# Peptides against a protein of PDB entry 6PSE, part 54

Target 1, 78 residues: chain A of PDB entry 6PSE
Amino acid sequence: PSEEEEYARLVMEAQPEWLRAEVKRLSHELAETTREKIQAAEYGLAVLEEKHQLKLQFEELEVDYEAIRSEMEQLKEA

## One batch from the design tools (peptide; made by RFdiffusion4, then SolubleMPNN)

Design b2_p15_7_s2 (from b2_p15_7, 6 letters changed)
Fold by OpenDDE base, seed 4:
Structure b2_p15_7_s2 (fold): chain B 78 residues (1-78), chain C 78 residues (1-78), chain A 15 residues (1-15)
Amino acid sequence: as target 1 above (78 residues)
Amino acid sequence: as target 1 above (78 residues)
Amino acid sequence: MEEIEEFFRSILEEA
């Protein structure tokens, strides 16, 4: 049997005391996992924003670089 | 009483049939939340890697830009 | 990238 099937059988045969403890355990794990999920999403959005700002800076520098490169090329050809 | 206290009381007074159903519900929610957390972490790492690569490109461009700028300045001063 | 952003936003909106 799979772990899932074994767990299902355990739940079916468990006493109320075990079931209450399991509800408490699962509730705690769900709360922790939910918090971690939220934190991951918040962090992800922050990194996306930082990446976006960096992209804007990079594009601005590319424009400046191409301007100087073009001027330098013109000076060498003249 | 808080929702948490009310829920705790419900769990304490619940019949085994309700408890088994609640274990099943919580297990399902935990599995879904865990999947979402993992996916969020994977996406976060992907964005971090993209940002890192962009940062490297930006720093390389800064070096190239300063080299050309310096050369241009020297040519203007000579 | 937009899909990733939407995914993160959906998580926060559901919380």
Scores: peptide ipSAE 0.607, ipTM 0.870, DockQ to the pose 0.969
Fold by OpenDDE base, seed 2:
Structure b2_p15_7_s2 (fold): chain B 78 residues (1-78), chain C 78 residues (1-78), chain A 15 residues (1-15)
Amino acid sequence: as target 1 above (78 residues)
Amino acid sequence: as target 1 above (78 residues)
Amino acid sequence: MEEIEEFFRSILEEA
């Protein structure tokens, strides 16, 4: 039998005391996992924002670079 | 009483059938939440990698820009 | 990127 099947059997045959303990355990794990999920999402959004800011800076630099390059090219042609 | 206290009381007074159902519910939610957490982590890493690549490109452009700027300045001084 | 952002936002909105 798979671990899942064994667990299912355990739950079906368990006494109330075990079941209450299991509810408590699962509730705790769910709370922790939920917190971690939220934290991951918050962090992800922060990184996305940083990436966006960097993109803006990059594009600004590209404009400046092309301006200088163009000016340089014009000077060379003269 | 807080919702948490009420829930705790419910668990303590619950029949085995309810407890089994609750274990099943919590197990399902935990599995889903865990999946989402993992996905969030994966996405976070992907964004970090993209940000890193962008940073490298930005730094490369900065080098090129400074080179041209310096050359331009030298030409103006002459 | 938009998909990822939406995913993160959905997590926070559902919390």
Scores: peptide ipSAE 0.607, ipTM 0.869, DockQ to the pose 0.965
Fold by OpenDDE base, seed 3:
Structure b2_p15_7_s2 (fold): chain B 78 residues (1-78), chain C 78 residues (1-78), chain A 15 residues (1-15)
Amino acid sequence: as target 1 above (78 residues)
Amino acid sequence: as target 1 above (78 residues)
Amino acid sequence: MEEIEEFFRSILEEA
């Protein structure tokens, strides 16, 4: 039998006291995991925004760089 | 009473059939939430890596830009 | 990137 099947059998045969304890355990773990999931999502969005701003700055610098490069090239060709 | 206190009372007074159903529900939600948390972590790391690479490219361009800018400035001053 | 953003947003919207 799989671990899942064994666990299912345990739940089916368990006494109320064990079941209440298991509900408490699972509720606690779910709350913690949910909090961690939310934090990860918030952090991820923050990093995405930072990346976006960095990309905009990079593109602006590229424009400025190419302008100067072009001017320099023209001077060398003259 | 808070929602948490009311839930705690419900668990305490519940019949085995309800408790077994609640264990099943919580186990399912925990499994799903855990999967999402892990995926969020993986995505977060991926975005961080992309941002880091972009930052390196930006810094490299800054160096090149300042080099050309400085050269142009010297030419104008002469 | 867009898919990742949507994923993160979905998590927060469901919370």
Scores: peptide ipSAE 0.606, ipTM 0.870, DockQ to the pose 0.956
Fold by OpenDDE base, seed 1:
Structure b2_p15_7_s2 (fold): chain B 78 residues (1-78), chain C 78 residues (1-78), chain A 15 residues (1-15)
Amino acid sequence: as target 1 above (78 residues)
Amino acid sequence: as target 1 above (78 residues)
Amino acid sequence: MEEIEEFFRSILEEA
């Protein structure tokens, strides 16, 4: 039997005391996992913001670079 | 009483049928939340990689820009 | 990128 099937059988045959303990365990794990999920989302948004700022700086430098490149090319052609 | 205290009382006074249903509910929510946490982590890593690649491109352009700027400054000073 | 941002925001809005 799969672990899932064994667990299902355990839940079906369990006494109330075990079931209450399992509810407590699952509630705790759910709370921890939820907190970790939220932290991951917050971190992800922070990285996205940093990436966006970096992209803006890159585009600014690209404009400045093309300006100097064009000026240099004009000086060489003249 | 707080919602937490009311829930704790409900679990203490609940019949086995309710407890089994609650174990099933919590197991399902935990599985969903875990999947979302994993997906958030994967997306976070993807964004970090994109940010890293962008930073490398930015640093490359910065080197090229400084080279042209220096050459242009030398031409103007000579 | 927009899809990823929306995903992260959805997590925080549901919390």
Scores: peptide ipSAE 0.607, ipTM 0.869, DockQ to the pose 0.975

Design b2_p15_7_s3 (from b2_p15_7, 6 letters changed)
Fold by OpenDDE base, seed 5:
Structure b2_p15_7_s3 (fold): chain B 78 residues (1-78), chain C 78 residues (1-78), chain A 15 residues (1-15)
Amino acid sequence: as target 1 above (78 residues)
Amino acid sequence: as target 1 above (78 residues)
Amino acid sequence: MEELRKFFEGILEEA
């Protein structure tokens, strides 16, 4: 049987004391996992913002670069 | 009493059938939350990689820009 | 990027 099937059987055959302990365990794990999920989302947003700012800087530099390139090209043509 | 205290009391007084159902509920929520956490982490990593690539492109453009700027400056000085 | 932002924000909103 799969681990899932074995676990299901354990739950079905378990005494109330074990079940209460399992509820406590699962509640704790759920709380921790929820916190980690939130942290991951916050981190993701932070990186998105950093990337966005970098993109803006890159676009500004592209404009400046093309301006100088164009000026240089015109000077060479003259 | 706090909701946490009330819930704890409920668990203590609950029958096995309720406890088994609660284990099932919590297991399901934990699985879903875990999936979401993993997905958030994966997306965060993807954005980090994109940011890194953009940074490399930015650095390359900076080098090119400084080269042209320097050349232009030298031509103006001459 | 916008869709990803919405995803992360969605997680935070439901929390």
Scores: peptide ipSAE 0.572, ipTM 0.867, DockQ to the pose 0.942
Fold by OpenDDE base, seed 4:
Structure b2_p15_7_s3 (fold): chain B 78 residues (1-78), chain C 78 residues (1-78), chain A 15 residues (1-15)
Amino acid sequence: as target 1 above (78 residues)
Amino acid sequence: as target 1 above (78 residues)
Amino acid sequence: MEELRKFFEGILEEA
């Protein structure tokens, strides 16, 4: 049997004391996992915003670079 | 009483049938939340890598820009 | 950036 099937059997045959403890355990793990999920989402959003700002800076520099490059190329062709 | 205290009382006074259902519910929510946490982490890593690559490109462009800028400045001063 | 990478990788490693 799979681990899931074995766990399901344990839950079905468990005493109330074990079930209460399992509810407590799962509640704790769910709270921790939820906190980590939220934190990961927040960090991901922060990096996305930083990347966006960097992209804007990069695009500004590209414009400045192409302006100078074009001017230099024109001077070489003259 | 807080919602947490009320929930704790419900768990303490609950019948085995309710407890088994609650274990099933919490297990399902934990599995879903875990999957979402993993997805958030994968997304965060992807954005972080994209930002890193963009930073490298930006730094390369800065070097190229300063080289052309310096050359142009020297030509103007000559 | 490195600390954030470790954070995300830590989540994936625990899974």
Scores: peptide ipSAE 0.556, ipTM 0.868, DockQ to the pose 0.941
Fold by OpenDDE base, seed 3:
Structure b2_p15_7_s3 (fold): chain B 78 residues (1-78), chain C 78 residues (1-78), chain A 15 residues (1-15)
Amino acid sequence: as target 1 above (78 residues)
Amino acid sequence: as target 1 above (78 residues)
Amino acid sequence: MEELRKFFEGILEEA
């Protein structure tokens, strides 16, 4: 039998004391996993914001660069 | 009583059938939350990589911009 | 940036 089938059998044959302990275990793991998920999401958002700010700066620099490049090109062609 | 205390009481007084159902519910939620946590981490890594590439491009443009700016300044001062 | 990378990779390693 697979581990999943074996676990299912264990749950079916378990006494109430074991089941209560398993509920407690799963509740704890769920709480921890949820906290980690939220933390990962928050960090991801922070990086997104940093990337966005960087993109704005990049676009501003591109505009300034093209202006100077164009002026320089005109001077060299004269 | 708090919701947590009320839930704890429910678990203590529950019949085996309810406990088995709760184990199944918690197992399902844990699996879903774990998947979401992994997805958040994968997304975070992707954004980090994008930000890194953008930063490299920005730094390259800064170098080019400063070179042209300096040349233009010298021409205007001559 | 490196610390964040390690954080996310750590989550994936535990999976």
Scores: peptide ipSAE 0.553, ipTM 0.866, DockQ to the pose 0.934
Fold by OpenDDE base, seed 1:
Structure b2_p15_7_s3 (fold): chain B 78 residues (1-78), chain C 78 residues (1-78), chain A 15 residues (1-15)
Amino acid sequence: as target 1 above (78 residues)
Amino acid sequence: as target 1 above (78 residues)
Amino acid sequence: MEELRKFFEGILEEA
């Protein structure tokens, strides 16, 4: 039997004291995992914003670069 | 009493059938929340990698831009 | 990028 099936059997045969302890354990793990999920989302948004700002700076520099490149090419061709 | 205190009292006074159902509910929510946490972490990492690659490209362009700018400035000063 | 933003914001909104 899989671990999941064995766990399900344990829950069905468990005494109330074990079940109460398991509810408490799962509630704690859920709270911690929820906090970690939120933290991951906050971090993801921060990196996304930084990437966006960097992309804007890159595009601005690309425009400036092409302007100078074009001017230099014109001077060489003349 | 707080909702937390009321919930704790409910768990202590609950019958085994309710406790088994609560274990199942919490296990399901924990599994879903864990999946979402992992997905958020994976997406955050992907954005971080993209940001890093963009930064490398930006730095390369900055070097090329400064080279052309310097050459152009030299031509104007001469 | 917008889809990822909505994904992360969705997680924070549900919290």
Scores: peptide ipSAE 0.570, ipTM 0.867, DockQ to the pose 0.938

Design b2_p15_7_s4 (from b2_p15_7, 5 letters changed)
Fold by OpenDDE base, seed 1:
Structure b2_p15_7_s4 (fold): chain B 78 residues (1-78), chain C 78 residues (1-78), chain A 15 residues (1-15)
Amino acid sequence: as target 1 above (78 residues)
Amino acid sequence: as target 1 above (78 residues)
Amino acid sequence: MEELRAFFERILAEA
């Protein structure tokens, strides 16, 4: 049997004391995992904002670069 | 009493059938929350990689821009 | 980018 099937069997055959301890353990792990999920989302959102601002700066520089490149090309051709 | 204290009392006074159902509920929520945490971390890492590549491209363009700007400034001064 | 923003904001809103 899989570990999942063995765990299910353990839960079915367990005494109330074990079940209460398992509820406490799972509640604690859920709280910690939830905190980590929130933190991951906050960090992801922050990096997304930074990437967006960098993209805007890059596009502005591309416009300025093409303007100077074009002017330089005109001077060389004339 | 707080909701946490009331929940703790419920767990202490609950029958085995309720406790088994609560273990199943918490296990399911933990699995879903874990999946979301992992996905958030993966997405955050992907955005971080994209931001890094964009930063490299931006720095390369800055070098090229300053080279042309400097050359243009020299032509105007001469 | 908007889809990813929505994903992160959803997680934070559910907290």
Scores: peptide ipSAE 0.556, ipTM 0.867, DockQ to the pose 0.898
Fold by OpenDDE base, seed 4:
Structure b2_p15_7_s4 (fold): chain B 78 residues (1-78), chain C 78 residues (1-78), chain A 15 residues (1-15)
Amino acid sequence: as target 1 above (78 residues)
Amino acid sequence: as target 1 above (78 residues)
Amino acid sequence: MEELRAFFERILAEA
């Protein structure tokens, strides 16, 4: 049987004391996992914003670079 | 009493049938939340790598820009 | 950046 099937059987055959302990365990793990999920989402959004700001700076520099490059090329061709 | 205290009391007084249902519910929520946490982490890493690559490109462009700027400035001063 | 990378990698490693 799969681990899931074995776990399901364990839950079905378990005493109330074990079930209460399992509810407590799962509640704790869910709380921790939820906190980590939220934190990961927050960090992901922060990095996304930083990347976006960097992209804007990069595009500004590209414009400035192409302006100078074009001017330099024109001077060389003249 | 707080919601947590009320929930704790509910768990302590609950029948086995309710407890088994609660274990099932919490297990399902934990599985979903875990999957979402993993997805958030994967996305975060992807964005972080994209930002890093963009930073490298930006720094390369800065070097190229300063080289042309300096050359242009020298030509103007001559 | 490295700290954040480590955080995400830890989450994935624990999965």
Scores: peptide ipSAE 0.542, ipTM 0.867, DockQ to the pose 0.944
Fold by OpenDDE base, seed 3:
Structure b2_p15_7_s4 (fold): chain B 78 residues (1-78), chain C 78 residues (1-78), chain A 15 residues (1-15)
Amino acid sequence: as target 1 above (78 residues)
Amino acid sequence: as target 1 above (78 residues)
Amino acid sequence: MEELRAFFERILAEA
């Protein structure tokens, strides 16, 4: 039998005391996992914002660079 | 009583059938929350890598820009 | 980026 089938059998045959303990265990794990999920999402948003700001700075520099490059090219051709 | 205290009482007084159903519910929520946590972490890591690549490109452009700016400044001063 | 932003914001909204 698979681990999942074995676990299902345990739940089916378990006494109330074991079931209560399992509810407590699962509740705890769910709470921790939820916290970690939220933390991951918050971090992800922060990095997205940083990337966006960096992209804006890059685009501004690119415009300035092309302006100077063009001016320099004209001077070299004249 | 708080919601947590009320829930604890429910678990304490519940029949085996309710407890089995609760184990199933919590197991399902834990599985889904875990999947979402992992996905959020993977996406966050991907954005971090993209940000890093963008930063490298920005730094390269900054070097090139400063080189041309300096050359242009020298030409204007001469 | 917007799709990813929406994903993270959804997670936070459901919390």
Scores: peptide ipSAE 0.556, ipTM 0.867, DockQ to the pose 0.944
Fold by OpenDDE base, seed 5:
Structure b2_p15_7_s4 (fold): chain B 78 residues (1-78), chain C 78 residues (1-78), chain A 15 residues (1-15)
Amino acid sequence: as target 1 above (78 residues)
Amino acid sequence: as target 1 above (78 residues)
Amino acid sequence: MEELRAFFERILAEA
C-alpha cells in the first residue's frame, strides 16, 4: 500500500487521543505553511517591483545611449 | 473565550467521527497551502533570475554608454 | 509580469 493508504488506515483505526493530537499537529503545520506562503508572496512582489524599476532605468539608458549614438553618427557623416 | 479556545474545546469534546473528518479537512488544506507555497517560491525565484539577467544587460549598456560618452567628450575637447 | 503579480496579490488577499 502507498503511504497515503497506510496513513488513511492509521486514521481509521486511531483512538480519540491520537486523533486529537493529529488535529493539533496538522493545525500547527497549516499555520506555519500559511505563513511561509504569505512570505513567499511578499518576497515575490518585492522582486517584481525591483525588476520593474530596473527595467525603467534600463529603458531610460537606452534612450540616452541612442541619442548619443545618433549624434556621434551625424558628426561622423558631416 | 477566544475562537482558539473554543476550537480547542471542540476538539477535546469531539467524537471520533468528527475528529477523523477534521483530520481529513486539515490534511486537504495543508496539501493545497503547501502547493501554493511551493508555486509562490518557484515564481519568486524565476523573477529573481529575470531581474539578475536584466541587471547584467543594464551593466553592459552602461559600459557601452560610457565608452561613447567618453569618445564624444574627447572629440569635443580636441 | 501582471499575471504573476496577480497571483502573489491573490495569496496576500486571501490571508
Scores: peptide ipSAE 0.558, ipTM 0.867, DockQ to the pose 0.945

Design b2_p15_8_s1 (from b2_p15_8, 7 letters changed)
Fold by OpenDDE base, seed 5:
Structure b2_p15_8_s1 (fold): chain B 78 residues (1-78), chain C 78 residues (1-78), chain A 15 residues (1-15)
Amino acid sequence: as target 1 above (78 residues)
Amino acid sequence: as target 1 above (78 residues)
Amino acid sequence: SEKEEALKKIVEEAK
């Protein structure tokens, strides 16, 4: 039997005391996992914002670079 | 009483059938939340990599820009 | 982006 099937059997055959303890355990784990999920998502969004800002800076530098490159090219051709 | 206290009381007074159902519910929610947490983490890591690559490109462009800027400055001063 | 939307969805569902 799979671990899942074995667990299901355990739940079906368990006494109320075990079941109450399991509810408590699962509730705690769910709360913790939910917090971690939110934290992970917020972190990802923060990194996205950082990447966006970096992209803007990069694009600005590209414009400046092309301007100087063009000027230099013109001067060399003259 | 707080919702948490009321829930705790419910669990303590619940019949085995309700407890088994609650274990099942919580197990399902935990599994789903765990999956979402992992997904969020994976996305965050992917974005970090993208940001890193962009940073490398930016730094390369900065080097090139400074080289041209310096050359231009030297030519203007001469 | 798809990633941004996915992350936003995760945050929204958790609130």
Scores: peptide ipSAE 0.329, ipTM 0.857, DockQ to the pose 0.725
Fold by OpenDDE base, seed 4:
Structure b2_p15_8_s1 (fold): chain B 78 residues (1-78), chain C 78 residues (1-78), chain A 15 residues (1-15)
Amino acid sequence: as target 1 above (78 residues)
Amino acid sequence: as target 1 above (78 residues)
Amino acid sequence: SEKEEALKKIVEEAK
């Protein structure tokens, strides 16, 4: 049987004391995992904002660069 | 009493059938939250890589821009 | 970066 099937059997055959302990364990792990999920999401959003600001700066520089490049090309061809 | 204290009391007074259902619920939520945590972290890492690549492109463009700007300034002053 | 290391840690600990 799979580990999942064995665990399911354990839960079905367990005494109340074990079940209460398992609820406590799972509740603790869920709380910890939830905190970590939120932290990961917050970090991702912060990086996304940093990337967005950098993209805007890059696009502005591209416009300025093409303007100077075009002017330079016109001057050299004249 | 706090929600946590009320929940703790519920767990202590619960019958085995409720406890088994709670273990099943918590196990499902833990699995789902774990998946979401990993997904959030992987997404954040992907955005970090994109930001890094963009930063490198930006720095290259800055160098090219300053080169053309300097050349243009020299030509106009001559 | 610190954020990168934190994210990597979360991924590695969850696997």
Scores: peptide ipSAE 0.325, ipTM 0.857, DockQ to the pose 0.724
Fold by OpenDDE base, seed 1:
Structure b2_p15_8_s1 (fold): chain B 78 residues (1-78), chain C 78 residues (1-78), chain A 15 residues (1-15)
Amino acid sequence: as target 1 above (78 residues)
Amino acid sequence: as target 1 above (78 residues)
Amino acid sequence: SEKEEALKKIVEEAK
């Protein structure tokens, strides 16, 4: 039997005291996992914002670079 | 009474059938929340890698830009 | 981006 099937059987055969304890355990784990999920998502969004700012800086530098490169090329061809 | 106190009372007074259903519900929510946490972490890591690659490209362009800028400045001063 | 929207959705659903 799979671990899932074994767990399902345990729940079906459990006494009320065990079931109450399991509800408490799962509630705690859900709260912790939810907090961690939010933190992970917030961190990802922060990195996205940093990447976006860097991209804007890169595009600006690329424009400036092409301008100087073109001017330099014209001077060399003259 | 707080929502938490009311929920705790509900769990204490619940029949085994309700408790089994609650264990099943919480298990499902925990599984979904865990999946989302992992997904958020994976997305964050992917964005970090993209940002890192962009940073390397930016630094290379800065070096090339400063080289041409310096050469151009020297030509203008001569 | 698609990733940004996905992350925003995760944060929004958790609040």
Scores: peptide ipSAE 0.328, ipTM 0.856, DockQ to the pose 0.742
Fold by OpenDDE base, seed 3:
Structure b2_p15_8_s1 (fold): chain B 78 residues (1-78), chain C 78 residues (1-78), chain A 15 residues (1-15)
Amino acid sequence: as target 1 above (78 residues)
Amino acid sequence: as target 1 above (78 residues)
Amino acid sequence: SEKEEALKKIVEEAK
């Protein structure tokens, strides 16, 4: 039998005291996992914002670079 | 009473059939939340990698820009 | 982006 089937049998045959303890355990794990999920998502969003700011800086530098490059090319060709 | 206290009371007074159903519900939510947590973490990592690549490109452009800027400054001052 | 929307959805769903 699979672990899932064994667990299902355990739940089906369990006494109320065990079931209450299992509800408590699962509730705790769910709360912790939910917190971790939120934390991971918020971190990802923060990194996205940082990436966006970096991209804007990069694009600005590209414009400045092309301006100087073009001027330099004109001077060298003259 | 808080929602948490009310829920705790419900669990204490519940019949085995309700408790088994609650174990099933919580198990399902935990599985889904766990999947979402992992997904969030994976996305965050992917964005970090993208940001890193962009940073490397930015730093390379800065070097090139400073080189041209310096050369241009020398030409103008000569 | 798709990743951004996915992350936003995860945060909003958890609140």
Scores: peptide ipSAE 0.329, ipTM 0.857, DockQ to the pose 0.729

